# Peptides against a protein of PDB entry 7AL2: the designs that were tried, part 19

Target 1, 85 residues: chain A of PDB entry 7AL2
Amino acid sequence: YEIMLIRPKTIDDINYVVDQVLEESNPVILDLSFLEKESPANFKLAGEKIKQMRSNYGAEALLLSRCNDKNLIIIAPKGVSLVRK

## One batch from the design tools (peptide; aimed at target 1 L32 L62)

Design b2_p19_4_s2 (made by RFdiffusion4, then SolubleMPNN; from b2_p19_4 with E14S M15A F18H)
Fold by OpenDDE base, seed 2:
Structure b2_p19_4_s2 (fold): chain B 85 residues (1-85), chain A 19 residues (1-19)
Amino acid sequence: as target 1 above (85 residues)
Amino acid sequence: SPDLEIPADEFIDSAINHP
């Protein structure tokens, strides 16, 4: 698998994240800071889609960092385990 | 300050429920 990195700015970017996780089974590290500042509606939508992937498809998600204009999370598909050491 | 790693469910709930 590949690990994708993205700072989504549009609904198309959000859907790209969904496709990577659910269709390609690739983990995604994403920075939500743009949406949080520029589009509250799309920020909420992104959150809802992440919740949906967790609830319905067995995805895992973890907040990595929230500071200094960064809002980083990782989303992993069901087949890829996130492990804390 | 150091970054803090937390479960995403708390983060997502905060994102959805923030005013």
Scores: peptide ipSAE 0.031, ipTM 0.577, DockQ to the pose 0.586
OpenDDE base, seeds 1, 3, 4, 5: peptide ipSAE 0.026, 0.029, 0.030, 0.030; ipTM 0.595, 0.603, 0.585, 0.590

Design b2_p19_4_s3 (made by RFdiffusion4, then SolubleMPNN; from b2_p19_4 with P2S I6V F18H)
Fold by OpenDDE base, seed 1:
Formats: C-alpha cells, structure tokens, sequence
Structure b2_p19_4_s3 (fold): chain B 85 residues (1-85), chain A 19 residues (1-19)
C-alpha cells in the first residue's frame, strides 16, 4: 500500500481521503489546519467522514499532532495497524 | 504544541461539534 499525505482544502479533497482509505486501502496522513481555519463547515464534514469510516469500515484514526497551525491525523484502513513503541 | 499519538476520538468529536 501507499501512504498518502494531504492538507485538504475542498470537499473534493475530503472525498479523495475517503476514497484512498476505503477504496484504495491506503493510510492517509491529514493536516486539517486549513479546514479548521478556513472552512468550518468542511471541517465538520471531514470529522463526520472520519467517524463513519471508523464506525462502519473498521478504519483507525490516530492524532499525531495538535497545535496552532497543525492538526495532524493518520487514518488507516482496516488491516493496517497503528502501533506506538 | 502537542505531539500526540493516541486515538483521535476526542478530536473527531471536536470536529463534528465545531461551532
């Protein structure tokens, strides 16, 4: 699999993330800082999509970094384990 | 600045409930 990195800015980007996780089975590292600041509606939408992927498809989500100008999350499809050593 | 490596449950809820 591939690990995708993206800082989503549009609904198309959000849908791209969903497609990568569910259809391509690729983990995605997200920087959500743009959506949080520039598009509250899409920030909420992204959250709903992540929750749906976790609840319905067994995806996992880990918060990597939370600070000003940086909201990093990794979303892994079912079958890819996220392990902290 | 916080580097966290924990389940994102709380943050996801924050996103969904974002004002």
Amino acid sequence: as target 1 above (85 residues)
Amino acid sequence: SSDLEVPADEFIDEMINHP
Scores: peptide ipSAE 0.643, ipTM 0.892, DockQ to the pose 0.642
OpenDDE base, seeds 2, 3, 4, 5: peptide ipSAE 0.643, 0.643, 0.642, 0.639; ipTM 0.892, 0.893, 0.892, 0.890; seed 4 fails the geometry check

Design b2_p19_4_s4 (made by RFdiffusion4, then SolubleMPNN; from b2_p19_4 with P2S E5D M15A F18K)
Fold by OpenDDE base, seed 2:
Structure b2_p19_4_s4 (fold): chain B 85 residues (1-85), chain A 19 residues (1-19)
Amino acid sequence: as target 1 above (85 residues)
Amino acid sequence: SSDLDIPADEFIDEAINKP
């Protein structure tokens, strides 16, 4: 698998994340700082889709960092385990 | 504690419920 990194800015970007996790089974590291600042509606939509992937498809999500204009989370498909050391 | 210890649920809920 590949690990995708993206700072979503549009609905297309959000849908790209969904495709990567659900269709390609790739983990995605997200920076949601742009959406949080510039588009409350799309920020909410992103949150809803992440919740949906977790609830309905067994995806896992962890917060990586929230500081200094960064809002980083990782989303992993069910087949990829996130392990803390 | 580090951010790695915080479940994403809280952050996601904040995003969804943000006014």
Scores: peptide ipSAE 0.306, ipTM 0.793, DockQ to the pose 0.789
OpenDDE base, seeds 1, 3, 4, 5: peptide ipSAE 0.306, 0.293, 0.201, 0.298; ipTM 0.794, 0.790, 0.689, 0.790

Design b2_p19_5 (made by RFdiffusion4)
Pose (drawn by RFdiffusion4):
Structure b2_p19_5 (pose): chain A 85 residues (1-85), chain P 19 residues (1-19)
Amino acid sequence: as target 1 above (85 residues)
Amino acid sequence: SEELAEARKVVSEAVDELD
C-alpha cells in the first residue's frame, strides 16, 4: 500500500483524504494547520469527516505533532493498525 | 473566535492522542 502526505487547503483536498482512506485503503498523514488558520469552517468539516470515518468505517486517527504552523494527524484505514510501542 | 474554538473542539474529538 501507500501512505499519502497532504496539507489540505480546499474541500477537494478533504474529499481526497476521504477517498484515500475509504476507497484506496491508504493511510494519510495530513497537516490541518492551513485549514485551522485559513478556514475554520473547513477545519470543522475535515474533523467531522474524520469522526464519521472512525465511527462507521473503523479508521484510526492519531495526533502526531501540534506546534505553531503544524497540526499533524495520521488516519489509518480499517486494515492498517497503528500500534503503539 | 467562537467559530475557531468550536472547530478545534470537533477536530480534537476526532483524534486520539499519541501518549

Design b2_p19_5_s1 (made by RFdiffusion4, then SolubleMPNN; from b2_p19_5, 7 letters changed)
Fold by OpenDDE base, seed 1:
Structure b2_p19_5_s1 (fold): chain B 85 residues (1-85), chain A 19 residues (1-19)
Amino acid sequence: as target 1 above (85 residues)
Amino acid sequence: SAEKEEALKVVDESVDKLD
């Protein structure tokens, strides 16, 4: 698989993330900082989509780091395990 | 912002967190 890296700025970007996880089975490393600052509605939507992927498709999602400039999350499709040593 | 605060809660609920 490929690991996708994206800082989404639009709904289309959010849907692209969903497609990568569910259709392509690619993990995605997200930076949600743009949406958090510029579009609370789309930031919330991104969160809802992540919940849906976890609840309905067995994806995992892990917060890597949050600060003023970053909101880093990794989303892994079912079959790719996120393991902390 | 109340809207940003609510949105952050949703995102926080969507992810597991590292210790």
Scores: peptide ipSAE 0.788, ipTM 0.948, DockQ to the pose 0.941
OpenDDE base, seeds 2, 3, 4, 5: peptide ipSAE 0.787, 0.787, 0.787, 0.788; ipTM 0.948, 0.948, 0.948, 0.948

Design b2_p19_5_s2 (made by RFdiffusion4, then SolubleMPNN; from b2_p19_5, 7 letters changed)
Fold by OpenDDE base, seed 1:
Structure b2_p19_5_s2 (fold): chain B 85 residues (1-85), chain A 19 residues (1-19)
Amino acid sequence: as target 1 above (85 residues)
Amino acid sequence: SSEKEEALKVVDESVDLLD
């Protein structure tokens, strides 16, 4: 698989993330900081999509780091385990 | 803002945390 890196700015970007996880089975490392600052509605939507992927498709999602400039999350499709040593 | 607070709450609920 490939690991996708994206800082979403639009709904299309959010849907791209969903497609990568569910259709392509690619993990995605997200920076949600743009949406958090510029579009609370789309930031919320991103969260809802992540919940849906977890609840309906067995994806995992882990907050890696949050600060003023970054909101880093990794989303892994079912079959790719996120494991901490 | 309240809108940002609610959005952040949703995102926080969507992820697990690193220790």
Scores: peptide ipSAE 0.789, ipTM 0.948, DockQ to the pose 0.946
OpenDDE base, seeds 2, 3, 4, 5: peptide ipSAE 0.788, 0.789, 0.788, 0.789; ipTM 0.948, 0.948, 0.947, 0.948

Design b2_p19_5_s3 (made by RFdiffusion4, then SolubleMPNN; from b2_p19_5, 6 letters changed)
Fold by OpenDDE base, seed 5:
Structure b2_p19_5_s3 (fold): chain B 85 residues (1-85), chain A 19 residues (1-19)
Amino acid sequence: as target 1 above (85 residues)
Amino acid sequence: SAELEEARKVVDESVDLLE
């Protein structure tokens, strides 16, 4: 698999994340900082999509870092395990 | 804003924390 990196700015970007996780079975590392600053509505939408992927498809999502200009989240499809050493 | 606060709550609920 591939690990996708994206700082989504649009709804298309959010849907791209969903496609990568659910259709391609690729983990995605997201930076939601743009949406948080520029579009509360799409920021909320991103969160809702993550919840749906977890609830309905067994995806896993972890907050990696949250600070000034970063809101980093990793989303892994069910087949990819996130393991802390 | 209230809208951003609500959005943050949703995003916070969508992730587990890396401790």
Scores: peptide ipSAE 0.809, ipTM 0.954, DockQ to the pose 0.944
OpenDDE base, seeds 1, 2, 3, 4: peptide ipSAE 0.809, 0.809, 0.809, 0.809; ipTM 0.954, 0.954, 0.954, 0.953; seed 2 fails the geometry check

Design b2_p19_5_s4 (made by RFdiffusion4, then SolubleMPNN; from b2_p19_5, 6 letters changed)
Fold by OpenDDE base, seed 3:
Structure b2_p19_5_s4 (fold): chain B 85 residues (1-85), chain A 19 residues (1-19)
Amino acid sequence: as target 1 above (85 residues)
Amino acid sequence: SAELEEARKVVDESVDLLK
């Protein structure tokens, strides 16, 4: 698999994340800081999509870092384990 | 705004925290 990195700016980008996790089984590291600042509606949508992937498809999602200019989350598809050392 | 606060709540609920 590949690890995708993206800072979503549009609904198309959000749907790309969903496709990568569910259809391609690729983990995604995403930065939601653009949506948080520019589109609360799409920011919420991104959160809802993450919840749905977790609830319905067994994905995992971890907050990696949050600061003024970053909101980093990793989403892993079922079968890719996020392990703390 | 209330909209942003609601959005933040949803996103916060969507992730586990890195411990």
Scores: peptide ipSAE 0.808, ipTM 0.953, DockQ to the pose 0.958
OpenDDE base, seeds 1, 2, 4, 5: peptide ipSAE 0.808, 0.807, 0.807, 0.807; ipTM 0.953, 0.953, 0.953, 0.953; seed 1 fails the geometry check

Design b2_p19_6 (made by RFdiffusion4)
Pose (drawn by RFdiffusion4):
Structure b2_p19_6 (pose): chain A 85 residues (1-85), chain P 19 residues (1-19)
Amino acid sequence: as target 1 above (85 residues)
Amino acid sequence: SEIDEDADEYIEYMLNFSN
């Protein structure tokens, strides 16, 4: 499989992440810092999509890093386990 | 799990950020 890296800026980028996790079953490492400071509406929308994926499709989501200009999240689809060690 | 708790806390932040 592939791990996709993205910093979403638009709704199309949000739909891109939904499709990678749900259709391609690829994990996505995404930086939500652009949406957080540029579009609070799309940041809330991106979070809602992550909640739906975990609730209905068995995706795991993990915060990897949070600092000025970075909000790094990994989303693993059902079938890729995030194993803390 | 710890991963689920972390994710729930972060998602709750995102759901209230625009308020």

Design b2_p19_6_s1 (made by RFdiffusion4, then SolubleMPNN; from b2_p19_6, 10 letters changed)
Fold by OpenDDE base, seed 5:
Structure b2_p19_6_s1 (fold): chain B 85 residues (1-85), chain A 19 residues (1-19)
Amino acid sequence: as target 1 above (85 residues)
Amino acid sequence: SEIDEEADKFLEETLTHAE
């Protein structure tokens, strides 16, 4: 698999993340900082999509970093294990 | 898992804030 890196700016980008996780089975390192700042609605949508992937498809999510200029989350598809040590 | 718990806390907080 590949690890995808993206800072989504649009709904199309959010759907790209969903496709990568669910259809391609690729982990995604996601920076939500643009959406958080520029579009509360799309930020909320992104969060809902992440929850749906976890609840319905067995994805896992881990918060990597949250600070003033970053909101980094890794989303792993079912079958890719996230481990914190 | 603790990983999912942390993510869930963050997502719930951010979704609530964005509402």
Scores: peptide ipSAE 0.105, ipTM 0.661, DockQ to the pose 0.872
OpenDDE base, seeds 1, 2, 3, 4: peptide ipSAE 0.062, 0.051, 0.065, 0.058; ipTM 0.650, 0.639, 0.650, 0.632

Design b2_p19_6_s2 (made by RFdiffusion4, then SolubleMPNN; from b2_p19_6, 9 letters changed)
Fold by OpenDDE base, seed 5:
Structure b2_p19_6_s2 (fold): chain B 85 residues (1-85), chain A 19 residues (1-19)
Amino acid sequence: as target 1 above (85 residues)
Amino acid sequence: SEIDKEAEEFLEETLNFDK
């Protein structure tokens, strides 16, 4: 698999993330800081989609870093385990 | 702020990792 890195800016980007996780089984490292700052609606949408992937498809979503400039989350598809030492 | 509230709600509802 590939690990995707993306800072989503649009709904198309959000849907791309969904496709990567669900259809391609690729983990995605997301920086949601753009949406958080620029589009509350799309930020909420992104969260809802991540929640759906967790609830319905066995994805895991883990916060990597959050500060003023970053909101980094890794989403792992079913079959890719996130392990913390 | 409103942004902070939205972010915290997102983290609480979506993430499986403790802040």
Scores: peptide ipSAE 0.050, ipTM 0.661, DockQ to the pose 0.080
OpenDDE base, seeds 1, 2, 3, 4: peptide ipSAE 0.019, 0.030, 0.030, 0.029; ipTM 0.470, 0.580, 0.582, 0.575; seed 3 fails the geometry check

Design b2_p19_6_s3 (made by RFdiffusion4, then SolubleMPNN; from b2_p19_6, 10 letters changed)
Fold by OpenDDE base, seed 3:
Order: structure tokens, then C-alpha cells, then sequence
Structure b2_p19_6_s3 (fold): chain B 85 residues (1-85), chain A 19 residues (1-19)
């Protein structure tokens, strides 16, 4: 698999993340800081999609970093485990 | 707003990796 990195700016970007996790089974490291600042509605949408992937498809999500200009989350599809050491 | 509350909820519900 590949690990995708993206800072979503549009709904198309959000749907791209969903496609990568569910259809391609690729983990995605995404920065939600742009949406959080520029589009609260699309930030909410992104969060809803992540929760749906967790609830319905066995994806895992982990907040990696939260600060002024970063909101970094990794989403792993079912079959790729996030393991703390 | 409702959007702000739900955004906060999403972040609160997300497991956090702390170094």
C-alpha cells in the first residue's frame, strides 16, 4: 500500500481521502488545519466522514498533532493497524 | 454555533497520540 499525505481544501479533497481509505486501502495522513480555519462546514463534513469510516468500515484514526497551524490525523484502513510502542 | 460544537466533538472523540 501507499501512505497518502494531503491538506484538504475542498469537498473533492475530502472525497479523495475517503476513496483512498475505503477503495484503495491506503492510510492517509491529513492536515485539517485549512478546513478548520477556512471552512467550518467542510471541517465538520471531514469529521463526519472519518467517524463513518471508523464506525462502518473498521478504520482507525489518531490525532498526531494539534497546534496553531496544524491538525494532523492519520486514518488507517481496516487491515493496517496503528500500534503504540 | 452547532458547527463549532460538532467540530469540537469530533476532536474530543479522536484518540490522541502524545509523545
Amino acid sequence: as target 1 above (85 residues)
Amino acid sequence: SEIDKEADEFLEETETFAE
Scores: peptide ipSAE 0.294, ipTM 0.772, DockQ to the pose 0.068
OpenDDE base, seeds 1, 2, 4, 5: peptide ipSAE 0.286, 0.284, 0.288, 0.289; ipTM 0.770, 0.770, 0.771, 0.773

Design b2_p19_6_s4 (made by RFdiffusion4, then SolubleMPNN; from b2_p19_6, 10 letters changed)
Fold by OpenDDE base, seed 3:
Structure b2_p19_6_s4 (fold): chain B 85 residues (1-85), chain A 19 residues (1-19)
Amino acid sequence: as target 1 above (85 residues)
Amino acid sequence: SEIDEEADKFLKETLEHSK
């Protein structure tokens, strides 16, 4: 698999994340800081889709960093385990 | 801008699970 890195800015970017996780089975490291600042509606949408992937498809999500200009989350598909040592 | 409650809840939960 590949690890995708993206800072989504549009709905198309959000749907790209969903496609990478569910269809391509690729982990995604995403920075939600742009949406959080510039589009509360799309930020909410991104959060809802992440929850759906967790609840319905066995995806895992982990917050990597949260500060003023970063909101980094890794989302892993069901076949990829996130392990903290 | 304000943060949606559901998105904020998700971030809090993921942070707690990462500890």
Scores: peptide ipSAE 0.036, ipTM 0.606, DockQ to the pose 0.072
OpenDDE base, seeds 1, 2, 4, 5: peptide ipSAE 0.036, 0.035, 0.032, 0.032; ipTM 0.609, 0.612, 0.590, 0.607

Design b2_p19_7 (made by RFdiffusion4)
Pose (drawn by RFdiffusion4):
Structure b2_p19_7 (pose): chain A 85 residues (1-85), chain P 19 residues (1-19)
Amino acid sequence: as target 1 above (85 residues)
Amino acid sequence: DEEELKELNEKLGVELETA
């Protein structure tokens, strides 16, 4: 499989992440810092999509890093386990 | 760090855990 890296800027990028996790079953490493400071509406929308994917489709989501200009999240689909060690 | 995580969860409308 592939791990996709993205910093979403638009709704189309949010739909891109939904499709990678749900259709392609690829994990996505995404930086939500652009949406957080540029579009609070789309940041909330991106979070709602992450909640729906975990609730209904068994996706795991993990915060990897949070600092000025970075909010790094990994979303793994059902079938890829995030194993803490 | 816990406060920042709480604020982040409220903004996203989802609960997350840290690595």

Design b2_p19_7_s1 (made by RFdiffusion4, then SolubleMPNN; from b2_p19_7 with D1E E7K N9Q T18R)
Fold by OpenDDE base, seed 1:
Structure b2_p19_7_s1 (fold): chain B 85 residues (1-85), chain A 19 residues (1-19)
Amino acid sequence: as target 1 above (85 residues)
Amino acid sequence: EEEELKKLQEKLGVELERA
């Protein structure tokens, strides 16, 4: 599999994340800082997608880092486990 | 720190644990 990196700015970008996790079975590291600042509605939409992927498809999601200019979240498909050492 | 996580979860609409 591949690990995808993206900073979503549009709904199309959000749907790209969903496609990567569910259709391609690729983990995605996404930076939601743009949406959090510029589009609260799409930020919530991203959250809804995360919730759906987790609850309906067994995806995992973790907050990697949140600061003034970054909001990094990793989403992994069911077959990829996120482990902290 | 925990309060900031709570705020994020409220904005995002989903609970997230820190890595």
Scores: peptide ipSAE 0.716, ipTM 0.938, DockQ to the pose 0.915
OpenDDE base, seeds 2, 3, 4, 5: peptide ipSAE 0.714, 0.715, 0.714, 0.715; ipTM 0.937, 0.938, 0.937, 0.938

Design b2_p19_7_s2 (made by RFdiffusion4, then SolubleMPNN; from b2_p19_7 with D1M E3K N9E T18R)
Fold by OpenDDE base, seed 1:
Structure b2_p19_7_s2 (fold): chain B 85 residues (1-85), chain A 19 residues (1-19)
Amino acid sequence: as target 1 above (85 residues)
Amino acid sequence: MEKELKELEEKLGVELERA
């Protein structure tokens, strides 16, 4: 599989993330900092998509880092487990 | 840090665990 890296700015970008996780079975490392600052509505939408992927498809999501300029989250499809050592 | 995570969870509308 591939690991996708993206900083979503539009709804299309959010849907791209969903497609990568669910259709392509690729983990995605997201930077949600743009949406958090520029579009609270789309930020919430991203959260809804994360919830749906977890609840309905067994995806896993973890917060990697949050600071003033970055909000990094990894989302992995059911076939890929996220393990901490 | 717990307060920061709570704030994020409220904005996103979903609970998250730190890596």
Scores: peptide ipSAE 0.704, ipTM 0.932, DockQ to the pose 0.908
OpenDDE base, seeds 2, 3, 4, 5: peptide ipSAE 0.700, 0.703, 0.701, 0.702; ipTM 0.933, 0.933, 0.932, 0.933

Design b2_p19_7_s3 (made by RFdiffusion4, then SolubleMPNN; from b2_p19_7, 6 letters changed)
Fold by OpenDDE base, seed 5:
Structure b2_p19_7_s3 (fold): chain B 85 residues (1-85), chain A 19 residues (1-19)
Amino acid sequence: as target 1 above (85 residues)
Amino acid sequence: MEKELEELQKKLGVELEMA
């Protein structure tokens, strides 16, 4: 698999993340800082998608880092485990 | 950090644990 890196700016980008996780089974390192700053609605939409991927498809999600510049979240598909040592 | 996480979860609408 590949690890995708993306900073979504549009709904299309959000859907791209969903496709990568669910259809391609690729983990995604997601920077939500743009949406958080520019579109509270789409930021919340991204959250809804994360929740749906967790609930319906067994995806995992963790917060990697949050600061003024970045809001990094990793989303892993069901076949890829996020393991903390 | 906990307060910031709570704010994030409120805005995002989903609970997230820190890695």
Scores: peptide ipSAE 0.674, ipTM 0.927, DockQ to the pose 0.929
OpenDDE base, seeds 1, 2, 3, 4: peptide ipSAE 0.674, 0.673, 0.673, 0.672; ipTM 0.927, 0.926, 0.926, 0.926

Design b2_p19_7_s4 (made by RFdiffusion4, then SolubleMPNN; from b2_p19_7 with D1M N9E T18M)
Fold by OpenDDE base, seed 1:
Structure b2_p19_7_s4 (fold): chain B 85 residues (1-85), chain A 19 residues (1-19)
Amino acid sequence: as target 1 above (85 residues)
Amino acid sequence: MEEELKELEEKLGVELEMA
C-alpha cells in the first residue's frame, strides 16, 4: 500500500481521502488546517467522514499534531494498524 | 492541551487520540 499525504481544500479532496482509505486501502495523513481556517462546514464534513469510516469500516484515526499551521491526522484502513511504541 | 483537544473534537465532531 501507499501512504497518501494531502491538505484538503475542497469537498472533492475530502472525497478523495475517503476513496483512498476505503477503495484503495491506503493510509492517509491529512492536514486539516486549511479547512479549519477557511471552511468550518467542510471541516465538520471531514469529521463526519472520519466518524463514518471508523464506525462502518473499521478505520483508525489519530491526531499527530496540532499547531497554528498544521492539523495533522492519520487515517488508516482496516488491516493497517497504527501502533505506538 | 486537554482543553485544546476538546475544542478540536468539538469542531471536528469526532473524538481523537493523540499519537
Scores: peptide ipSAE 0.680, ipTM 0.927, DockQ to the pose 0.932
OpenDDE base, seeds 2, 3, 4, 5: peptide ipSAE 0.678, 0.678, 0.679, 0.679; ipTM 0.927, 0.927, 0.927, 0.927

Design b2_p19_8 (made by RFdiffusion4)
Pose (drawn by RFdiffusion4):
Structure b2_p19_8 (pose): chain A 85 residues (1-85), chain P 19 residues (1-19)
Amino acid sequence: as target 1 above (85 residues)
Amino acid sequence: SEDLLEGRKILEETVDHLD
């Protein structure tokens, strides 16, 4: 499989992440810092999509890093386990 | 922004955190 890296800026980028996790079953490492400071509406929308994926499709989501200009999240689809060691 | 607060809350409740 592939791990996709993205910093979403538009609704199309949000739909891109939904499709990678749900259609391609690829994990996505995404930086939500652009949406957080540029479009609070799309940041809330991106979070709602992450909640739906975890609730209905068995995706795992993990915060990897949070600092000025960075909010790094990993989304693993059902079938890729995030194993804490 | 209200949407920013709600978004942060959704992510805090949904996303797992490292120790």

Design b2_p19_8_s1 (made by RFdiffusion4, then SolubleMPNN; from b2_p19_8, 7 letters changed)
Fold by OpenDDE base, seed 4:
Structure b2_p19_8_s1 (fold): chain B 85 residues (1-85), chain A 19 residues (1-19)
Amino acid sequence: as target 1 above (85 residues)
Amino acid sequence: SKDLKEGREILDETVEKLE
């Protein structure tokens, strides 16, 4: 598989993330900082999509870093294990 | 912002955090 990296700015970008995780089975490293600052509605939507992927498809989601300029989350599809030491 | 607050709440309950 491939690991995709994206900082979503639009709904199309959010849907791209969903497609990568669910259809392509690729983990995605996601930076939500743009949406958080520029589009609260789409920020919420992104959160809802992540929740749905976990709840309905067995995806995992892990916070990598959260600060003023970054909100980095890795989303792994079912079958790709995120393991911490 | 209501959406911002709710989005943060969703993520807090959804995303695992490193300790």
Scores: peptide ipSAE 0.802, ipTM 0.955, DockQ to the pose 0.964
OpenDDE base, seeds 1, 2, 3, 5: peptide ipSAE 0.801, 0.801, 0.802, 0.801; ipTM 0.954, 0.954, 0.955, 0.954

Design b2_p19_8_s2 (made by RFdiffusion4, then SolubleMPNN; from b2_p19_8, 6 letters changed)
Fold by OpenDDE base, seed 3:
Structure b2_p19_8_s2 (fold): chain B 85 residues (1-85), chain A 19 residues (1-19)
Amino acid sequence: as target 1 above (85 residues)
Amino acid sequence: SEDLKEGQKILDETVEKLE
């Protein structure tokens, strides 16, 4: 698999994240800070999609960093485990 | 905004945090 990195700016980007996790089985590291600042509606949509991937498809989601400039989250498909050392 | 608060609430309830 590949690890995808994206700072989504549009609905197309959000759908790209969903496709990577669910269809391609690739983990995605995403920064939600752009949506947080520029599109509250799409920020909420992104959150809803992450919740759906966890609840309905067994994806795992972990906060990597949250500050004024970043909201970094990794989403892993069910077949890829996130393991804490 | 309300959407911003609701989005963050969803994330807080959905995403695990590093310790």
Scores: peptide ipSAE 0.803, ipTM 0.955, DockQ to the pose 0.960
OpenDDE base, seeds 1, 2, 4, 5: peptide ipSAE 0.802, 0.803, 0.802, 0.802; ipTM 0.954, 0.954, 0.954, 0.954

Design b2_p19_8_s3 (made by RFdiffusion4, then SolubleMPNN; from b2_p19_8, 6 letters changed)
Fold by OpenDDE base, seed 2:
Structure b2_p19_8_s3 (fold): chain B 85 residues (1-85), chain A 19 residues (1-19)
Amino acid sequence: as target 1 above (85 residues)
Amino acid sequence: SEDLKEGQKILDETVSKLK
């Protein structure tokens, strides 16, 4: 599998993340900082999609970093384990 | 923003933290 990196800016980008996790079984490292600053509605939508992927499809989500200009989260599909050393 | 607050609330409840 591949690990995808994206800073989503549009609904299309959000749906791309969903497709990567659910259809391609690729982990995705997200930076939600653009949506957080520029589109509260789509920021909420992104959160809802992440929740849905966890609740309905067994995805795992982990916060990597949150600061003034970054909101980094990794989403792993079911079958890909996130392991901390 | 209500949407911003709600979105972050969802993330806080959904996303695990490295601790």
Scores: peptide ipSAE 0.796, ipTM 0.951, DockQ to the pose 0.905
OpenDDE base, seeds 1, 3, 4, 5: peptide ipSAE 0.795, 0.794, 0.795, 0.795; ipTM 0.950, 0.950, 0.950, 0.950

Design b2_p19_8_s4 (made by RFdiffusion4, then SolubleMPNN; from b2_p19_8, 6 letters changed)
Fold by OpenDDE base, seed 1:
Structure b2_p19_8_s4 (fold): chain B 85 residues (1-85), chain A 19 residues (1-19)
Amino acid sequence: as target 1 above (85 residues)
Amino acid sequence: SEDLKEGLEILDETVDKLE
């Protein structure tokens, strides 16, 4: 598999994340800081999509970093394990 | 904003955190 990196700016980007996780089975490291600052509505939507992927498809989601200019989350599809050393 | 607060709430309840 591939690991995708994205800082989503649009709804299309959010849907791209969903496609990567659910259809391509690729983990995604995403930075939500743009949406958080520029589009709270789409920020909420992104959160809802992450919740749905966990609830309905067994994806994992882990916060990597949250600060003033970053909100980094890794989403792993079912079958890809996130392991803390 | 309300959407921001709700989004943060969703993420807080959804994403795992490292201690």
Scores: peptide ipSAE 0.801, ipTM 0.955, DockQ to the pose 0.964
OpenDDE base, seeds 2, 3, 4, 5: peptide ipSAE 0.800, 0.801, 0.801, 0.800; ipTM 0.955, 0.955, 0.955, 0.955

## One batch from the design tools (peptide; aimed at target 1 L32 L62 R66 N71)

Design b2_p20_1 (made by RFdiffusion4)
Pose (drawn by RFdiffusion4):
Structure b2_p20_1 (pose): chain A 85 residues (1-85), chain P 20 residues (1-20)
Amino acid sequence: as target 1 above (85 residues)
Amino acid sequence: DEILLEDAIEHLDESVEELE
């Protein structure tokens, strides 16, 4: 499989992440810092999509890093386990 | 950068509340 890296800026990028996790079953490492400071509406929308994917499709989501200009999240689809060691 | 390994949904919900 592939791990996709993205910093979403538009709704199309949000739909891109939904499709990678749900259609391609690829994990996505995404930086939500652009949406957080540029479009609070799309940041809330991106979070809602992550809640739906975990609730209905068994995706795991993990905060990896949070600092000025970074909010790094990993989304793993059902079938890729995030194992804490 | 600091590695947090925390619940991302909880973090996003709190961030949304702060933004509101």

